# Designs tried in a protein design run: peptides against a protein of PDB entry 3ESW. Part 135

Target 1, 322 residues: chain A of PDB entry 3ESW
Amino acid sequence: NNIDFDSIAKMLLIKYKDFILSKFKKAAPVENIRFQNLVHTNQFAQGVLGQSQHLCTVYDNPSWHSIVLETLDLDLIYKNVDKEFAKDGHAEGENIYTDYLVKELLRYFKQDFFKWCNKPDCNHCGQNTSENMTPLGSQGPNGEESKFNCGTVEIYKCNRCGNITRFPRYNDPIKLLETRKGRCGEWCNLFTLILKSFGLDVRYVWNREDHVWCEYFSNFLNRWVHVDSCEQSFDQPYIYSINWNKKMSYCIAFGKDGVVDVSKRYILQNELPRDQIKEEDLKFLCQFITKRLRYSLNDDEIYQLACRDEQEQIELIRGKTQ

## One batch from the design tools (peptide; made by RFdiffusion4, then SolubleMPNN)

Design b2_p19_8_s3 (from b2_p19_8, 10 letters changed)
Fold by OpenDDE base, seed 3:
Structure b2_p19_8_s3 (fold): chain B 322 residues (1-322), chain A 19 residues (1-19)
Amino acid sequence: as target 1 above (322 residues)
Amino acid sequence: SEEELQRLLALLAKKILEE
């Protein structure tokens, strides 16, 4: 009896696909109730939901993508990508080119395009005067600053000239293309948009302990890759826990296709208490939001994304055993 | 766990598709 293993494999794949698709059906009334109760009773859950409503969709703006691509020195970027691609002699196909692109974008952004701003320069004294700036506190935005999704303005006094300089914390990434400066929030916000503007699959990673970064889905590596614009870092998820010895509790990734707890990728040591939400409730929350984000997708798209999700979950488990 | 089994099945499915 020649067991037709190919036929069995095909049948198993069909059954598996059907099983996966069954998980992405419309939420049952009980799930909706659980979700509503969770976001109304748990502040962390409410925060995750609020972030998802913004971060999962804000970067999917074709008009913004055009503005970004018009603003960047694409000739320089692609020249450098082509140079590095040619140097490594990789015949390994079109997918690896995107990794080189992301690496160059990291270089370009940090070295040529954007500036770290611990303190602003004095508006009166000019460039390289931040050392003379004394913080006076923070206030709300004025009428002009409010046009660019500004929640807070840091106020500084120049020790040299006595003038006040305002440092608006803009959340509008298009405004950041003009200002070309910020801290981790502004860096990650604009860099996420930049990556997205090249048609890449990108997630915004929020860390509860006041840091943010990106993940890019590498088709070459077939996984989510850590990307930190502040650090010019590619595929170095360990930098926070190991290099910085940072204590962390939660890392949540926000993308157009889902919300994922990626804490296991980044929290390798010095884990802080995860006491903001029950683990089961966080899993449920992320899955529920992810399901909602995928409601408009077809069965094939849902299946492909679900396969990626499962692969990521396997990766995250294996990383703890090394 | 059912979750681990599902992950194993996903891996198997991937392997079958690559082949």
Scores: peptide ipSAE 0.017, ipTM 0.590, DockQ to the pose 0.412
Fold by OpenDDE base, seed 4:
Structure b2_p19_8_s3 (fold): chain B 322 residues (1-322), chain A 19 residues (1-19)
Amino acid sequence: as target 1 above (322 residues)
Amino acid sequence: SEEELQRLLALLAKKILEE
């Protein structure tokens, strides 16, 4: 009995594809009710939803991409990428080139382009005067600052001249191309846009314990790669738990194609209680939002993304980077 | 679960096609 294993395999794959696609059909009324109840009753769920409404789509702006590409020193960036790529003996056209690009963008962004701002310089005294600045607190944005999606302004007084300096915490990444300074929020925000501007698959990762970073999907590595612009870090998901000894509870990744709990990638030790939501409800929430984000995609796109998701889930369960 | 079974079947199918 010559079992045509190939035929059976193909048939199984077809059935599996259909099964996967069936999961991405319009949500049943019961699922919608569950979702609505969850986001109405659970503050953490509401927060995740709110973030998804912004972070999953905001960076998919072609006009912003153009502005970014016009602002960056592309000649320098590609010169450095090409140099390092050639140095390591890679041939043109290898998927690994994009990894070199991301690494150079990390370097360029931290070393040449953007500045960390613990305290602003005094607007009156000029450069390198941050040491003279005393925090007075935070307030809402003024009329001008409000134009650039500013939620909070930190206020500082200069100990030398007595003048007040405002440090607006802008959420408009285009404004950040001008200001070129901030903390982890501004860094991650603008860097996410930068990566997106190069046509890369990027997610914004939110950590409940007051840090944010990116993930980039490497076609070479065939997985999501940790990227932290603040740390100039590529593929070092352990830095928070191990190097910083940071205690963490939740890491949620937000991308155009989905929302994913990536806590297992980053929380390697010192796990805080995950008491903000039931694990089942969080899983449901992320899947539900992901499903909504994919409603306009065709069956082939949905299937390809589902395959990617499955590989990521396997990776996260194993605790091993592939 | 049915889902786990489907995943297993898909993995098996993929493996068969790759051999």
Scores: peptide ipSAE 0.015, ipTM 0.516, DockQ to the pose 0.838
Fold by OpenDDE base, seed 1:
Structure b2_p19_8_s3 (fold): chain B 322 residues (1-322), chain A 19 residues (1-19)
Amino acid sequence: as target 1 above (322 residues)
Amino acid sequence: SEEELQRLLALLAKKILEE
């Protein structure tokens, strides 16, 4: 058969590229109207938009990256990465080395750098006194705390000395480099910045049911990889649904290049009702925000990211993350 | 590339399944 399959393949790829690029052109008036109506009438949509305005861009700060790299024990980190890499006897490859780096950063962050804080220690009694602390509630930040993007301060009373200890919930990740303590929010916030500081592609994943984690794009695995700093977990998206038996409804990933519903990666059982927004409207919303985030990119960059998006969508449909 | 062609075919299949 005189069918030049290579020529046909090339023509199909050209047409496909043009089709993909056409989707990222300026939004039609009808799409803008739909978007505006959606975010003004649906609280969940407004929440996703609000989060995207912060989470998609805040970590792309070169000054913050420098501060992070100056704060971390890079010598220890790279020593450990090199040691673990050598044990497996693999040929040195740039892509696989990055996976080892992320695994070491998870170890370093949890074991050497950051602390879980359910209750703070008493400022008067000193270390290991959190068991004596009684919560009194929450209040607004004082003048000093307000300098570090603090919305809420938890108040505790010491049962031993009676003094009050404040636990500010800082959203400034640079302040977290100093305090080195928090819950899932502070952990994920600072760890996201840490990964970004190494030049990695990272997304912040928000779960509606009060948990947050990261995704890292592994060039070695050629996919988005689950990363939870609290759990020192790499590529274990099943831990919430299976190990914790957690019930969940929505998981939304926020990155510099897009907003993606990644619920199918993490919600494997015990799915809660998805009643906050219509599925078609959520899909539209994520695509619309993603389109805006990519507005300044060239055609080749748009096409490359679109190919990555489609591969992820295939993965999510097939349930073949692992 | 052959990989890109396979991806395109997969996308076409996905589209057909969604219709």
Scores: peptide ipSAE 0.016, ipTM 0.562, DockQ to the pose 0.076
Fold by OpenDDE base, seed 5:
Structure b2_p19_8_s3 (fold): chain B 322 residues (1-322), chain A 19 residues (1-19)
Amino acid sequence: as target 1 above (322 residues)
Amino acid sequence: SEEELQRLLALLAKKILEE
């Protein structure tokens, strides 16, 4: 008797869908209590929650998307994407076009648009004077700087002219479209918004050891792809652990649809102690926040996202997608 | 784990339906 695999598959999918949907129901009172206790007693958990409240939603601003698209040289970007796609992309199908777009955005952002700022140039002496700048420390923003979500301003004195130059650490990505300079924080912040402005599925990845980057969900590769604007890097999750020999403990991804511990993707060696939270509590926390982010979604959306989540978990456990 | 098995079965089911 030929096994009716189609019938079995349909039954499994129905049961699995029901099972998944049951997990995304409104949190039980006991789960709410656990969550509240965790975030009030564990500083790391509180930090993850605080970041999620900002990073998961801040980039979903249509007005910002419009401003970004009006600011970028879209003609140049799409010209370059089309050129690269025409070389070999047609053989791989339409879905690969978005990968080419992200690669071009990485190039454009680093090479043409944004600048790394270790130290600012002197406001008085002009361009290429950063070598003359001595850090004096940091202070709060002034009245003008405060308009652009600035929490800290780095203060520098010019060794040549003696004038003070302020380097405000703006968190407003629209202001960063004007200033076009920063460190990993400003780079990742604005680049995340840029990717979102093209309608892409993007996560902001926070590393506890003072680095940040993005992940993009590639429809072609059918997985989350490492994207680092500072490094012009696409699909190179190993660069931190292997190339930089960086020691790391936690990498947490924040997206509109979820919060995920992605440490296994990036921490390949030199793992630091994961002592900030119990592994079970971190898993619970990420799942709980993810559940809350999906409360307004319909059953089909929840199911599709859950399928993607499971694929990612398999990838993270097995080192590859099946 | 049982949870992992369920995930794998779901993925398998999806693959079967896509073939």
Scores: peptide ipSAE 0.019, ipTM 0.566, DockQ to the pose 0.656

Design b2_p19_8_s4 (from b2_p19_8, 10 letters changed)
Fold by OpenDDE base, seed 3:
Structure b2_p19_8_s4 (fold): chain B 322 residues (1-322), chain A 19 residues (1-19)
Amino acid sequence: as target 1 above (322 residues)
Amino acid sequence: SEEEKKVEEALKAKEILEK
């Protein structure tokens, strides 16, 4: 009896697909109980859930994408992308063009569009007066500032004129298109929206040790790529642990299709204690939230995303982020 | 925030290492 190996291979592939799809069915009652108990008893788990409810969906706003694209100098951006793409001898239609677009968006955002604000300039003395500013502390937003999702306002006194300058910490990314200044939070917030406005697959990465950045899914590299708008950095996940010698415990990525512990990509040395949650409970939490985010997707979308997730997990285990 | 100070310190450390 000639064993039809092709028929066996096809049957095994079907069974494998069915097995993968079975993992994304509605959660069993026992999993729901475990999830509820975890988020009610563990503060870190509650924080991850709260962040996922905002960060996984807020940037999927078509109205905001239109406002972003109307605000950016698209002619300058595409001119620069085309110029750098042509210099490197690439032909039109290569998947690598999107990597050049992200690199130009990093350049444009840092050099032409947005400003780092360690201290604000004095509203009375004008430009380049931040050196004269003394912090007085923080307060709640006023009636105007509260319209733009402002949680806190930093207060500064000018040493030269004695006047008070307010620096609202806006969380509304559309307001940030107007103000064009901030720190890592404002930079990452608006830059995440910018990347999403070009139809890119983007995650927001939260680090427990007070930093935030993006990941972009490169179709050319076929993986998640580190992107930091503050640093104008593309594919340099090592910069925090190695270049900055930063100590870190957790890095969590938040996207429309999932929540992933990406700590292994960024924490290469100087690891802080991971004592906020059990590793098994964190893994369960991220998988459970990811499963919920995919409940409306079809079987083909679920299967494609599951294959991508498996490749990412293999990458994270191997430490092969170049 | 402690964040912003650490980023500022890290940026300064980077500028020292890139020289």
Scores: peptide ipSAE 0.006, ipTM 0.423, DockQ to the pose 0.013
Fold by OpenDDE base, seed 5:
Structure b2_p19_8_s4 (fold): chain B 322 residues (1-322), chain A 19 residues (1-19)
Amino acid sequence: as target 1 above (322 residues)
Amino acid sequence: SEEEKKVEEALKAKEILEK
């Protein structure tokens, strides 16, 4: 009896697809109860949920994408991408072009477009006066600042002229296209929107220890790739743990299609205690939010994303990305 | 934050090394 291995393989693939799709069906009543209890009793879980409600959807705004594309020097960007692609990219196929695009966007954003702002320049004394600025503290936004999703304003006094300069921490990324300055939060916020505006698959990574960055899904590398706009870094997940010797406990990625604990990609040494939530409860939380984000997707989209999720989990377990 | 300062210091250190 020649075992028709091809027929068995096809049948196994169908059963596997059905099994995967079954995981993304509407949550059972018991899962809803577990979720509600978790977010009401655990502050970390509540924080992850709150972040997911914003970060997973805010960047999927077509009007913002248009404004971004109208604001950037696209001619310069594509000229540079085409130049780098012409050197090495033709041998690797069209999928590598997007990796060159992300690398150029990192360069353009850091070198030509956006500025780091530890302290603002004095509004009265002009450019290159930040050295004269003394922090006085933080306050709530005024009526103008409040229009641009501002929660906090840092207040500085100029030691030279005595005038007060306000540094509003804007969360509106369209306002950041105008101000073109900030710290890691403003950098990552606007850069996430920029990548999304090019139609890229992007996640916002939140680290509990006060840093934020992006991940981009490379079709060429067929995986999630670390992207840090502040560092002009592409595919260097080790920079925090190894190069900075940073201690970290949690890294959570937020995307339109899911929430994922990516801590294993970035926490290579100096791990802080993971005591904010039980590991099983964090896994459940991320899976539950991910299910909700995928409720409107068709079976083929759900299956493709589930295949990516499984590949990523294998990668994160094996530690094989570098 | 202390981390924003470390990132700034790291950025400055890189700018010094790239010159």
Scores: peptide ipSAE 0.006, ipTM 0.426, DockQ to the pose 0.013
Fold by OpenDDE base, seed 1:
Structure b2_p19_8_s4 (fold): chain B 322 residues (1-322), chain A 19 residues (1-19)
Amino acid sequence: as target 1 above (322 residues)
Amino acid sequence: SEEEKKVEEALKAKEILEK
């Protein structure tokens, strides 16, 4: 009996593909009911859904990509990428070059482009006057600030001149190209858009304990890579748990192709109670949102993404990113 | 946000100092 092992392997591959694709079919009525009940009864689930409705799609704007690329010093960026690439003596590989690009974008953004703003400078006294600023509180945006998706404005009084300075917390990343200042929220928002503008696969990572960062899918490393613009950090997921000794409960990644609980990548020690939602319900929620995001994709795209998801899940279970 | 918390903490600290 000549067992055609090639025919059996092909048949098994087809059956496996069909099985994977079956998981991304339209949600059953029972799953829709479960989803609706979950988001209506669980505040954390509602928060994840609300974030997904914005973060998964907002950065897929070709007009914004053009504005970003017109605003950045591309000549400087590519000159520096080429210089660092040449030092390592690597043969030109498009995949590894992209890792150098992301590293330079981290450098450029932190060193040349964007500023950390703990407190604003006094509008009257000028530059380097933030030391003289006292917080008075927060208020709603005025009519001008409201044009740039501003929810909150921090109010400061100058101890020297007594004048009030407003620090609007803009959520419009195009306005951030002008203001070029903020904290972790503004940094991550604009930097996510910057990476997207270079055609990269990027996720926005939300930590419940009030930090935010990016992940970039490296084709060279064939995995999601930690990227923090505030820290100029590439592939250092341990910095929060180990270096900062930060306590954390949840890290959720939001991308165009899915929502993923990435807590296992970043929470290496000092884990806080995961009491906001049942683990089974969080897993269900992320999978349900991911299915909806992939609804317009073809079977081959769905299969490729599902294979990527499986590799990531294996990585997250094994703790083998190091 | 921790940033909002820092502002809130700074406001609380100010309220404590103004009492």
Scores: peptide ipSAE 0.007, ipTM 0.394, DockQ to the pose 0.008; fails the geometry check
Fold by OpenDDE base, seed 4:
Structure b2_p19_8_s4 (fold): chain B 322 residues (1-322), chain A 19 residues (1-19)
Amino acid sequence: as target 1 above (322 residues)
Amino acid sequence: SEEEKKVEEALKAKEILEK
């Protein structure tokens, strides 16, 4: 009897698909209880949930995408992409073009579009006066600032003229298209929206140790790629642990299709204690939120995403990021 | 962020100097 290995392989693949899909069915009552207890008893879990409720969905706004594309110099961007793409001898239609686009968006954003703001310039003295600015404190937004999802306003006094300058920390990325300045939070927020506006699969990565960046899913590389707008960095996940010698405990990625602990991609040395939550509970939390985000997806979409998740987990275990 | 910490440190330093 010739064992039809192809038939067996197909049958095993069907059973495997069904098994994967079974994990994404509606949560059992026990899982809901575990989830509720976790987010009510663990502050870190509550924080991850709160971030997921915003970061996983806020950037999926078609009206914002249009405003972004209308605001960017698309002619300059595509001219530079086409130039570098052609220089490396690639043909049109290759998936690698998107990697060139993201690299140019990093260049354009840092060099031409957005500004780092340690301290604001004095509103009275004008440009290049930030050196004269003394922090006074932070306060809540005024009536105008509150329209742009402003949680905090940093207050500065000019040592030269004595006037007060406000630096509102806007969370509305559309307002950031106007202000074109900020720190890592504003940079990552707007840059995440920019990448989403080009139809890219993007995640917002939150690091507990006060940094934030993006991940982009490269169809060419077939993996999540580190993207830091502040650093103009593409595929350099090691920069924090190795180049900066930064100590870190948690890196959590937030995207439309899931929440993922990506700490293993970025924490290569100098790991801080992971004492905020049990590892099993964090894994459960991320899986539970991911499952909720996928409830409206069809079986094929769920299966494709589960295959991506598996490949990413293999990558994270093997340390095969560069 | 490390820059927010610098701002907070600068604020704390100011509060110490204003006392």
Scores: peptide ipSAE 0.009, ipTM 0.408, DockQ to the pose 0.008

